# Designs tried in a protein design run: peptides against a protein of PDB entry 5JXT. Part 21

Target 1, 319 residues: chain A of PDB entry 5JXT
Amino acid sequence: SLLPKKEINVYIGMSEMQVKWYQKILEKDIDAVNGAGGKRESKTRLLNIVMQLRKCCNHPYLFEGAEPGPPYTTDEHLIYNAGKMVVLDKLLKRIQKQGSRVLIFSQMSRLLDILEDYCVFRGYKYCRIDGSTAHEDRIAAIDEYNKPGSDKFIFLLTTRAGGLGINLTTADIVILYDSDWNPQADLQAMDRAHRIGQTKQVVVYRFVTDNAIEEKVLERAAQKLRLDQLVIQQGRAQVAAKAAANKDELLSMIQHGAEKVFQTKGAFGTMAEKGSQLDDDDIDAILQAGETRTKELNARYEKLGIDDLQKFTSESAYE

## One batch from the design tools (peptide; made by RFdiffusion4, then SolubleMPNN)

Design b1_p9_8_s3 (from b1_p9_8, 6 letters changed)
Fold by OpenDDE base, seed 1:
Structure b1_p9_8_s3 (fold): chain B 319 residues (1-319), chain A 9 residues (1-9)
Amino acid sequence: as target 1 above (319 residues)
Amino acid sequence: SRAPRYLER
């Protein structure tokens, strides 16, 4: 029988470089961040800020002038300049030692370009599929990954491209490097490994930048998922969840953790204390804390009715 | 000089 999947949110501090770039993004549009634009602030401008903050949470090298060089080299700086890469680098070593195989999903094809360079640098054999991959090349990549005795350890996928009904049950670990605004897209990605034919316990690690926009993206996705479940169960199909965040919701999401980011000199949390020197005990502590916070997040939304879930409940941006 | 590698074109 297929075992239930285990899902763990992995809360990760920003590197010093990510903090500096996150500050720079907020400072560039400080009037919008402070709500000074009021009714005049465009929803498009706020959506752009959210997208830049999400890029920063993934990797600072997604911005012009962030990567050190020329010459541009693939080296340890590709890892230590992004909190998610530091955790990924340690976690992949553990996954490999356990004899597991891993799917890594992202919304951003340019992040997959970074992950390819990382795989080459660490000597990890991989496959890749994104939105631009031709149909024949997708089949070839899937077959190469799934073949008996495949030496491919990692499959790199964009969440949407990986969601297209493919079978990847030869992997037992799923890493969501970032989250989709639509929780169903992430579920469809997980279901590539968590499907009939899986012989192992599937574990899903969802990376979430702590004290940043990604916590609010996760909360909104969890709220939407619970609402969708209740609407189906109650037969109230007409309660279309207001799919698009309003201006006030977007502003609250942008403001979340912003004050603490401005006050921070250096990195956040375990990234400030250990940086690239994370050991196995530090990873265990991060995973245990993540499992606790995941249970707390789920318990918050399980108690809410449809009417409560239709209201965007932002905890104050100042906690 | 290699162009910046990870920028959207």
Scores: peptide ipSAE 0.337, ipTM 0.838, DockQ to the pose 0.173
Fold by OpenDDE base, seed 4:
Order: structure tokens, then sequence, then C-alpha cells
Structure b1_p9_8_s3 (fold): chain B 319 residues (1-319), chain A 9 residues (1-9)
């Protein structure tokens, strides 16, 4: 029988470079961030800020002029300048030692480009599929990954490209490097490994930048998923969850953690204490804390009714 | 030095 998947949110502090770039993004549009634009502020401007903040949470090198150089080098700076890369680098070493194989999903093809350079730098054998990958090349990559005795450790996928009904049950670990606004896209991605033919316990690690916009993206996704479940169960088809955040919701998401980011000198959390020098005990502590916060997050939304789940409650994050 | 692939695209 297929074992239930284990899902763990992994809450990760920003690197010093991420904090600096996060501050810079907020400062560039400070009037919009403070709500000073009022009714005149465009939803498009807020969506652009959200997109830049999400890029920062993924990797600062997604911005022009962020990478140190020329000369540009693939080295340890690719890892230590992004909190998610620091955790990923340690986690992948553990996963490999366990004899597991891993799917890594992102919304951003440009992040997969960084992850390719990382895989080459660490000597990890990988496959890649994104939205631009030709159909024949997708088949070839899947077959190469799934073949008996495949030496491919990592499969890099965009979440949407991975959603195309493919079977990747030869992997038992799923890393969601970022989250989709649609929680169903992430479910479809993890179900590539968590399907009939899987022989191992599937574990899903969802990376979430702590004290940043990604916490609110996660909360909104969890809320929407619970709402979708309740609507299906109650047969209330009319509750089309408005998929798109309104302006006030976007503003609240942008403001989340912004004050603390402005006050911070250096990195956040474990990234401030250890940086790239995370050990196995630090990873265990991060995973344990993540498992606790994941249970708390789920328990919060399980108690809510349809009417409560339709309201974006910024306050429910502080209780 | 090879430019990182994400800078070449």
Amino acid sequence: as target 1 above (319 residues)
Amino acid sequence: SRAPRYLER
C-alpha cells in the first residue's frame, strides 16, 4: 500500500545579502509599502513588489547586478548568499547518504538555472524539465531519471511542468523550493512521487523564508486548500475562492516582517548564528521546528469554517 | 571564467 506522504514546512532565515536586497526592494517602493498611495496605488505595482520579494526569498542572484563579479565564478558564494541554498546543500547531502532520490520544484525557471550550476558545482547528477522543454526531451529526461540503476540523483522541475501527469515514483523526496499561489499545483507536483508504484515513504519539504512574504504566501495557500476541501465536501460550488489576492491582502503580505527586516543588521535566525556553517544538528533543529509550525498551521485552518476561510485574516497569523 | 548559466540566459 502507498504510505501517506509526510509534509514539513522548512522555515529558513534570510542571508545578509537577502536582507539587504529585501530592504532595497521595500525602500524603492516605500510609499506603496506604507499604503501612502491609498486607492490610487495600482494592483499591478503591488504584484510587482510581491514578485521581487519572492525572487529575493529564492535567491538574490535573480536580480541584475547582485552576483559578485566579473569575473563570475561558480563557488560557495552561490550557496551562502541564499538561506534556502544553505539548507538545501546540507539537506541534499543527508538525502544522498540515505540512498534517497529527490525532486526539486520551483516556480522560477531562472532559479532552476542557479540550481543547475549548483548541481554541477557539487557534482550532483541531475535531470531538468521546465515549460520550454520539448516533448521528446521531457520523455528522454523522465526515462533517464526513472531507468533501473539511474545515477541521476536530482530532478529539477518547474512546478507547472511537473504537473503534466508524469510518473516520478523512483524519487522518494520532494523539495518545494518555493510555493505556487495555487496549492493544487504543489499537490500535483508532489503527487509525481506520491503515486501508485512508490515503494518508499515520500517526504515533502516545503521551503519557506521566515519573517518574509513567503509565510503569507504559504498561509494563503493553506487557507485556500482548506476552503477548496470544504467546498467539495459541502457541495457548495458557488464558493469560487477568489484566486487572486485583493490590494489590501497584497499590501498586508508585503508589510509582513518588513519592520523587522528594516531593523535587522545582517542575517536572520540560524543564518545569523551559523550562516553557511550549519551542521547536522542545526538541520535537525530546523526540521523539528518546521514540523511543529506545520502542525500548528494546519490545526489553525482545520478549525475554520467556510466563511472564515473566505476572509484573509492577517490577524490569524499572530494568534 | 564561465558566466553562470542564469546570467547567459
Scores: peptide ipSAE 0.045, ipTM 0.768, DockQ to the pose 0.469
Fold by OpenDDE base, seed 2:
Structure b1_p9_8_s3 (fold): chain B 319 residues (1-319), chain A 9 residues (1-9)
Amino acid sequence: as target 1 above (319 residues)
Amino acid sequence: SRAPRYLER
């Protein structure tokens, strides 16, 4: 029988470089961040801020002029300048040692470009699929990954491209490097490994930048997923969850952790203490803390009714 | 690879 998947949110601090870039993004649009634009602030402007903050959470090199150089090198700076890369680098070593194979999903093909350079730098054999990959090349990449005795350790996928009906049950680990606004897209990605034909326990690691926009993206996705479940259970088909965040929701998400980011000199959390020198005990602590916070997050939304889940309440984070 | 982005600058 297919074992239930284990999903763990991995809460990761920003690197010093990410903090500096996160500050710059907020400062550039400070009036919008402070809500001074009021009703005149365009939803498009707020969505743009959210997208820049999400890029920062993924990797600072997603910005023009962010990467140190010339010369431009593929070296340790690719890892230590992004909290998610530091944790990924340690997790992949553990995953490989366990004889597991891993799917890495992102919303951003541009992040997959960074992950390719990382894979080459670490000597990890990989496959890649994104939205631009031709149909024949997708089939070839899937077949190369799934073949008996495949030496391909990593499959790099954009969440939406990897969600399209493919079977990747030859992997048992899923890393969501970032989250979709639609929790169903991430579930569809997980279901590429967690499907009929899987023989191992599937483990999903969801990377979440702590004290940043991504925590609110995750909360909103969890809220929506619970609402969708309750609507189905109660037969209330007319309660279409408002798929798009409103302006006030977007503003609240942008403001989340912004003050602490402005006050911070250097990196956040374990990244401030250890930087790229995370050991196995630090990883175990991050995973254990993540498992606890994942249970707490799920328990928070499981207690809410449809009417509560339809309201984006900033207050429900403190009760 | 991110490398093509260095050449377009």
Scores: peptide ipSAE 0.108, ipTM 0.698, DockQ to the pose 0.094
Fold by OpenDDE base, seed 3:
Structure b1_p9_8_s3 (fold): chain B 319 residues (1-319), chain A 9 residues (1-9)
Amino acid sequence: as target 1 above (319 residues)
Amino acid sequence: SRAPRYLER
């Protein structure tokens, strides 16, 4: 029988470089961040700030001129300059030792490019699929990954490309490197591993940058998922209309954790204490704290009615 | 050194 998925939000502190870039993004548009634009502030400008902050949470090298060089080198700096990469690097070593295989999903194809360079640097064998991958190449990559005795450890996917009904039940670990605004897109990604033919316990790790915009992206996604469930249960299909985030909601998301980011001179949380020198006990502590916060988050939204859940729904900026 | 792939695109 198929075991239920274990889902864990992994809350990760920003690196020192991420904090510096997060500050620069907020400072560049400080009038918009402070709400000084009022009714005149465009929704498009706020969405652009949200996208820059999400890029920063993923990796600072997504910005022009962020990577040190020339000369450009693939080295440990690719890892220690992003909190998610530090945790990913330790987690992948553990996953590999356990004899597991892993799907890594992101919204950003440019992050998959960084993850390819990381895989090459660590000597991880991988497959890749994104929105630009030809149909024949997608089939070939899936078949190569799924073949008996495949030496491919990692599959790199964009969440949308991975959503296309493919079977990847030869993997038992799913990492959501970032979250979609639509929780159904993430569920569809998880269901590539969590499907008929899976023989192992599927574990899903959702990376979330702590004290940043990604906490609010996650909260909205959890809220929307609960709303979708209640609408289905009550037969009110019309109420499931994708409500785009309003300006005030976007502003509140941008402001979340901003004050503490401005006050921070170094890294956040475990990244400030240990930097790139996380051990196995530090990873266990992060996972345990994440499991607790995941239960608390779910319990918060389980108690809300449809009317409360509708006030906070946002659409993805990618439609 | 080879430029990172994400900088070449």
Scores: peptide ipSAE 0.221, ipTM 0.835, DockQ to the pose 0.489

Design b1_p9_8_s4 (from b1_p9_8, 5 letters changed)
Fold by OpenDDE base, seed 4:
Structure b1_p9_8_s4 (fold): chain B 319 residues (1-319), chain A 9 residues (1-9)
Amino acid sequence: as target 1 above (319 residues)
Amino acid sequence: SQPPRYLER
């Protein structure tokens, strides 16, 4: 029988470089961030800020002129300048040592390019599929990954490209490097490994930048998922969950953690204490804390009714 | 110096 998947949110502090770039993004549009534009502020401007903040949470090198160089070199700076890369680098060593194989999903094809450079730098054998991958090349990559005795450790996928009904049950670990605004896209991605034919316990690690916009993206996704479940259960088809955040919701998401980011000199959390020098005990502590916060997050939304789940409650994150 | 692959795309 297929074992239930284990899902763990992994809350990760920003690197010093991420904090600096996060500050810079907020400062560039400070009037919009402070709500000074009022009704005149465009939803498009807020969506652009959200996109830049999400890029920062993924990797600062997604910005022009962020990478140190020329000369541009693939080295340890690719890892230590992004909190998610520091955790990923340690986690992948553990995953490999236990004889597991891993799917890594992102919304951003440009982040997969960084992850390719990382895989080459660490000597990890990988496959890649994104939205631009030709149909024949997708089949070839899947077959190469799934073949008996495949030496491919990592499969890099965009979340939407991985959603196309493919079978990747030869992997038992799923890393969601970022989250989709649609929680169903992430479910479809993890269900590539968590399907009939899987012989191992599937574990899903969802990376979430702590004290940043990604916490609010996660909360909104969890809220929407619970709402979708309740609507299906109650037969209330009319509750089309408004998929798109309104302006006030976007502003609240942008403002989340912004004050603390402006006050911070250096990195956040475990990234401030250890940086790239995370050990196995630090990873265990991060995973344990993540498992606790994941249970708390789920328990919060399980108690809410349909009417409460339709309201974006910024306050429910502080209780 | 070749730009990183993610800057070339």
Scores: peptide ipSAE 0.019, ipTM 0.584, DockQ to the pose 0.337
Fold by OpenDDE base, seed 1:
Structure b1_p9_8_s4 (fold): chain B 319 residues (1-319), chain A 9 residues (1-9)
Amino acid sequence: as target 1 above (319 residues)
Amino acid sequence: SQPPRYLER
């Protein structure tokens, strides 16, 4: 029988470089961040700020002029300059030692480019699929990954491209490097490994930048998922989840953690204390704290009715 | 060291 999947949110502090770039993004539009634009602030401008903050949470090298160079080199700086990469690097070592295989999902194809460079640098054999991958190349990549005795450890996927009904039950670990605004897209990604034919316990690690915009993206996705479940259960199909985030919701999301980010000199949390020197005990502590916070988050939304859940629904700003 | 593929795209 297929075992239930285990889902853990992994809350990760920003690196020093991420804090500096996060500050720079907020400072560039400080009037909008402070709500000084009021009714005049465009929803498009706020959505752009949210997008830039999400890029920063993923990797600072997604910005022009962020990577050190010339000469540009693939080295340890690719890892220590992003909190998610520091945790990923340690977690992949553990996953490999356990004889597991891993799917890594992101919303950003440019982040997959960074992850390819990382895989080459660490000597991890991988497959890749994104939105631009031709149909024949997708089949070839899936077959190469799924073949008996495949030497491919990692599959890199964009969440949407990986959601297209493919079977990847030869992997037992799923890493969501970022979250979709639509929780159903992430579920569809998990269901590539958590499907009939899986022989192992599927574990899903959802990376979330702590004290940043991604906590609010996660909360909103969890709220939408609970609302969708209740609408189905109650037969109230006409309760259209209210559309895209309003300006006030977007502003509140942008402001979340901003004051603490401006006050921070250096990195956040465990990234400030240990940085790239995270050991196995530090990873266990992060995973245990994440499991606790995941239970608390779920318990918060399980108690809410449809009317409470409808107040904060945002659909995908990314067609 | 080969330049990062990310910068070549």
Scores: peptide ipSAE 0.293, ipTM 0.834, DockQ to the pose 0.622
Fold by OpenDDE base, seed 3:
Structure b1_p9_8_s4 (fold): chain B 319 residues (1-319), chain A 9 residues (1-9)
Amino acid sequence: as target 1 above (319 residues)
Amino acid sequence: SQPPRYLER
């Protein structure tokens, strides 16, 4: 029988470089971040800030002038300059020692490019699929990954490209490197491993940058998922939550943790204490704290009714 | 020498 998937949010501190770039993004648009634009502030401008902050949470090398060089090299700096990479690097070593195989999903193909460089640098054999991958190449990559005795450890996928009904039950670990605004896209990604033919316990690690916009992206996704479930249960199909945040919601998301980011000199949390020198005990502590916060998050939204869940999203319905 | 990753395709 298929075991239920275990889902754990992994809350990760920003590196020093991420904090610096997160500050720069906020400072560049400080009037918008402070709400000084009022009704004249465009939703597009706020969405652009959100996208830059999400890029920063993924990797600072997505920005011009962040990567050290010239010369530009593939080395340990690729890992220690991004909190998610530090945790990923330790987690993948553990996953490999356990004889597991892993799917890594991201919204950003440009992050997959960084993850390819990382895989090559660590000597991890991988497959890749994104939105630009030809149909024939996609089939070939899936078949190569799924073949009996495949030496491919990692599959790199964009969440949307991986959502296209493919079977990857030869993997038992799923890492969501970032989250989709639509929780159904992430579920569809998880269901590539968590499907008929899976013989192992599927574990899903959702990476979330702590004290940053990604916490609010996750909260909104959890709220939407609960609303979608309740709407289906009550037969109220018309109440499909509009996926788009309003301006005030976007502003609140941008402001989340911003003050603490501005006050921070150096890295956040475990990244400030240990930097890139995380040990196995540090990883266990991060995973245990994440499991606790995941249960608390789920318990918060399980108690809410449709009307309560809509009030948090409904300011978006009248624009 | 490789280009910076923000330019890589």
Scores: peptide ipSAE 0.445, ipTM 0.917, DockQ to the pose 0.210; fails the geometry check
Fold by OpenDDE base, seed 2:
Structure b1_p9_8_s4 (fold): chain B 319 residues (1-319), chain A 9 residues (1-9)
Amino acid sequence: as target 1 above (319 residues)
Amino acid sequence: SQPPRYLER
């Protein structure tokens, strides 16, 4: 029988470089961040801020002129300048040592470009599929990954491209490097490994930049997922969860952690204490804390009714 | 000089 998947949110601090870039993004649009634009602030502007903040959470090198150089090199700076890369680098060593194989999903093809350079730098054999990959090349990459005795350790996928009905049950670990606004897209990604034909315990690691926009993206996705479940259970088909965040929701998400980011000199959390020198005990602590916070997050939304889940309440984070 | 990775792809 297929074992239930384990899903763990991995809460990761920003690197010093990410904090500096996150500050710059907020400062550039400070009037919008402070809500001074009021009703005149376009939803498009707020969505753009959210997208820049999400890029920062993924990797600062997603911005033009962010990468140190010339000379431009693929070296340790690719890892230590992004909190998610530091944690990924340690997790992949553990995953490989366990004899597991891993799917890495992102919303951003440009992040997959960084991950390819990382794979080459670490000597990890990989496959890649994104939205631009031709149908024949997708089949070839899947077949190369799934073949008996495949030496391909990592499969890099964009979440939407990887969601398209493919079987990747030869992997048992899923890393969601970032989250989709639609929790169903992430579930569809997980279901590439967690389906009929899987023989191992599937473990999903969801990377979440702590004290940043991504925490609110995750909360909103969890809220939507619970609402969708309750609507199905109660037969209230007409309660289409408003799929798109409103302006006030977007503003609240942008403001989340912004004050602490402005006050911070250097990195956040474990990244401030250890930087790239995370040991196995630090990783175990991050995973344990993540498991606890994941249970708490789920328990928070499980208690809410349909009417509560339809309201984006900023207050429900503190009760 | 190799262009930054974001310019090559």
Scores: peptide ipSAE 0.062, ipTM 0.677, DockQ to the pose 0.239

## One batch from the design tools (peptide; made by RFdiffusion4, then SolubleMPNN)

Design b1_p10_1_s1 (from b1_p10_1, 5 letters changed)
Fold by OpenDDE base, seed 5:
Structure b1_p10_1_s1 (fold): chain B 319 residues (1-319), chain A 10 residues (1-10)
Amino acid sequence: as target 1 above (319 residues)
Amino acid sequence: ARTPRYLERL
């Protein structure tokens, strides 16, 4: 029988460079961030801020002029300048030692480009698929990854391109480097490894930048997933339509952790204490804390009914 | 030095 998948949110501090760029994004649009724009502030501007903050949480080199150079080098700076890369680099070493194979999903093809450079730098053999990958190249990459005795350790995928009916049961680890606004897209990504034909325990690591917008993206995704589940269970088709964040929800999400980001000099949490020198015990502590916070998050939303889940979108904007 | 591949795709 297929074992139940384990899902763990991995809460990761920002690097010093991420904090600096996160501050710069907020400062550039400070009037919008403070809600001072009132009715004049467009939902489009807030969505753009959200997208820049999510880019920052992924990697600061997604911004023009962030990467040191020329000459541009693929070196340790690619890792230590992003908290998610520091954790990924340690986690992949463990995954490889365990004889596991890993799917890495992102919403951002440009992040996959950074992850390709990282894979080359570390000597990890990989496959890649995104939304621009030709159908033939997609088949070839899947077949190359899934072949018996494949030397490909990593599969890099955009969540949506990877969600489209692919069988990747030759991997047992899934890393969601970021989250989709639609939790069903992330589930579809997990279901590429967690499917009939899987022989191992599937483990899903969801990377979440701590004290940043990604916590609120995660909470919203968890709430929506619970609502979608209850709607399906109760046969109430009408609830699915309110899926897009309103202006006030977007503003609350942007404001989350902003004060702490402005007060912080340097990196956050374990990134401040250890930086790139995270050891195996630090990773175990991060995973254990993540497992606890994941259980608490799930338990919070499991107790809520449809009416509570519809209201909570309004009240969690004020705390 | 390696040019980042993400810069070649911009």
Scores: peptide ipSAE 0.035, ipTM 0.714, DockQ to the pose 0.585
Fold by OpenDDE base, seed 3:
Structure b1_p10_1_s1 (fold): chain B 319 residues (1-319), chain A 10 residues (1-10)
Amino acid sequence: as target 1 above (319 residues)
Amino acid sequence: ARTPRYLERL
């Protein structure tokens, strides 16, 4: 029988470089961040701020002029300049020692380009699929990864491209490096490993930048998932969950953690204390804290009705 | 935009 998947949110502090770039993004559009644009501030401008903040949470080298150089090198700076890369680097070593194989999903093909450089730097053998990958090359990559005795440890996928019905049950670990606004896209990605033919316990690690926009992206995705479940259960097909955040929701998401980011002179959390020098005990503490916060997040939305889940309130997460 | 460094090694 297929075992239930274990899903754990992994809450990760920003690196010092991420904090500096996050501050710079907020400062560039400070009037929009403060809501000073009033009725004239476009939803498109707020969506652009959200996308820049999400890029920062993934990796600062997604911005032009962020990568140190010339000369441009692939070294430890690729890891320590992004909190998610520091945790990923330790977690992948553990996963490999366990004899597991891993799918890594992102919304951003340009993050997969960074992860390819990282895989080459660490000597991890990998496959890649994104939205631009030709159909024949997708088949070849899947077949190479799924081959009995395959030496490919990692599969790099964009969430949307990896969601397209493929079988990757030869992997037992799934890392969501970032989250989709639609929780169904992430579920479809997990279901590439968590399906008939899987023989291992599937574990899903969802990376979430702590004290940043990504916590609110995750909360919104969890709220939407619960709403979608209740709509199906009640047969209320007319409650099309408004897929797009309103202006006030986007402002609240942008403002989340912004004050603490402006007050921060270095990194956040374990990234401030240890930086790239995380040990196995630090990873266990991060995973345990993440498992607790994941249970709490799920419990918040489990008790809510359809009408409550249609109200995106920033305040209801802090009581 | 960042150019992947693996492409500079090919």
Scores: peptide ipSAE 0.036, ipTM 0.720, DockQ to the pose 0.165
Fold by OpenDDE base, seed 1:
Structure b1_p10_1_s1 (fold): chain B 319 residues (1-319), chain A 10 residues (1-10)
Amino acid sequence: as target 1 above (319 residues)
Amino acid sequence: ARTPRYLERL
């Protein structure tokens, strides 16, 4: 029988460069962040701030003029300038040593471009597909990854490209580098590895930037998932989970951790203490803390009824 | 040094 998937949220501190860019994003729109725009603040402006903060949580090099250069180099700075890359770099070594194979999902094709350069720099053999990949090239990449004795360790995917019903059961590890606003998109991505034909325990690592916007994105996705489950169970199909994030919710999400970000000189948490020098014990501590916080998060939403969950509006910033 | 591929696509 297929084993149940193990899901762990991995809470990761920002690098010093991410903190500086996160501050710069908030400062650029400080009046909007403080709610000084009142009723005049456009939902579009708040959504744009959320999008920039999510880019920062992924990698600062997603911004123009963030990468050091010219000359531009592909070296250790690609890793230490993003907390998620520092954790990914250590976690991938462990995954490879265990004889596992890994799917890495992101919402951002431009992040996959950074991950390609990282794979080349570390000598990891990989496949890639995104929304722009031709149908024939997608088939070829999937077949190359799934073939018996494939030397491809990593598959890089956009979450949207992974939604196409493909089978990737030759991987047993899933990394969600970022989260979708729609938890069903992430579930569909996990189900590429967690499917009939899987012979191993599937483990899902969901990367979440600690003390940042991504914690609130995760909370909203968890609320929506619970609401969808309760609607199905109660036969209340008319409870359209249509509630787009209102302006006040978007503002609250933007404000989450902002004060602590402004007070911080340098990196956050384990990134301040160890940075790129994370060892196996530091990774075990991060995973253990993540497993605890994941259980606490799930336990919070399992107790909520439909009426409590409906007070939180969850429509995607991309529709 | 190789130019990062994401810079070649911008």
Scores: peptide ipSAE 0.030, ipTM 0.703, DockQ to the pose 0.687
Fold by OpenDDE base, seed 2:
Structure b1_p10_1_s1 (fold): chain B 319 residues (1-319), chain A 10 residues (1-10)
Amino acid sequence: as target 1 above (319 residues)
Amino acid sequence: ARTPRYLERL
């Protein structure tokens, strides 16, 4: 029988470089961030800010001129300049020692490019699929990963490309490096490993940058998922949750943690205390804290009715 | 040194 998947949100502090770039993104559009643009600010402008903040949460090298150089090198700076990479680097070492195999999902193909360089730098054998991968190359990558005795440890996928009905049950660990706005896309990604033919406990690690936009992306995705579940259960198919965030929701999401980011000199949380020097105990503490916060988040949404879930999309603009 | 692939695609 298929074991139930374990999902853990892994809350990760920004590196010093991420904080600096996050500040710079907010400062560039400070009037928009403060809501001073009023009704005239395009929803498109706010969506662009959200996109840049999400890029920053993933890796600062997603911005032109962010990487230190010339000379440009594939080195430890690729890891320590992004909180998610620091945690990923430690977690992958543990996963490999356990004899597990891992799917890494992102929304951003350009992040997969960074992860390829990281895999090469660490000597991890990998496969890759994104939205540009030809059908034949996709089949070849899946077959190479799934073959008996495959030496491929990591599969790098864009969440949408991984959603296409493929079977990757030869992996037992799933890392969501970022989250989709549509929780169903992430579920479909998890279901590549958590499917008929899986023989191991599937564990899903969802990376979430703490005190940043990604917490609100996660919350909104969880709200939507719960609403979709309740609508199905109540037969109220017409409650199409407005899938697109409104302006006020986007503004609230952009503002989340912004003040603390502006006040911060250096890194956040465990990244401030230890940076790249995270040990196995620090990883255990991060995972344990993440498991607790995941349970709390789920318990918050499980108690909400349809009407409450619909109101929370409107009222979170006033606190 | 290897050029980072993410820089070659920018």
Scores: peptide ipSAE 0.041, ipTM 0.734, DockQ to the pose 0.593; fails the geometry check

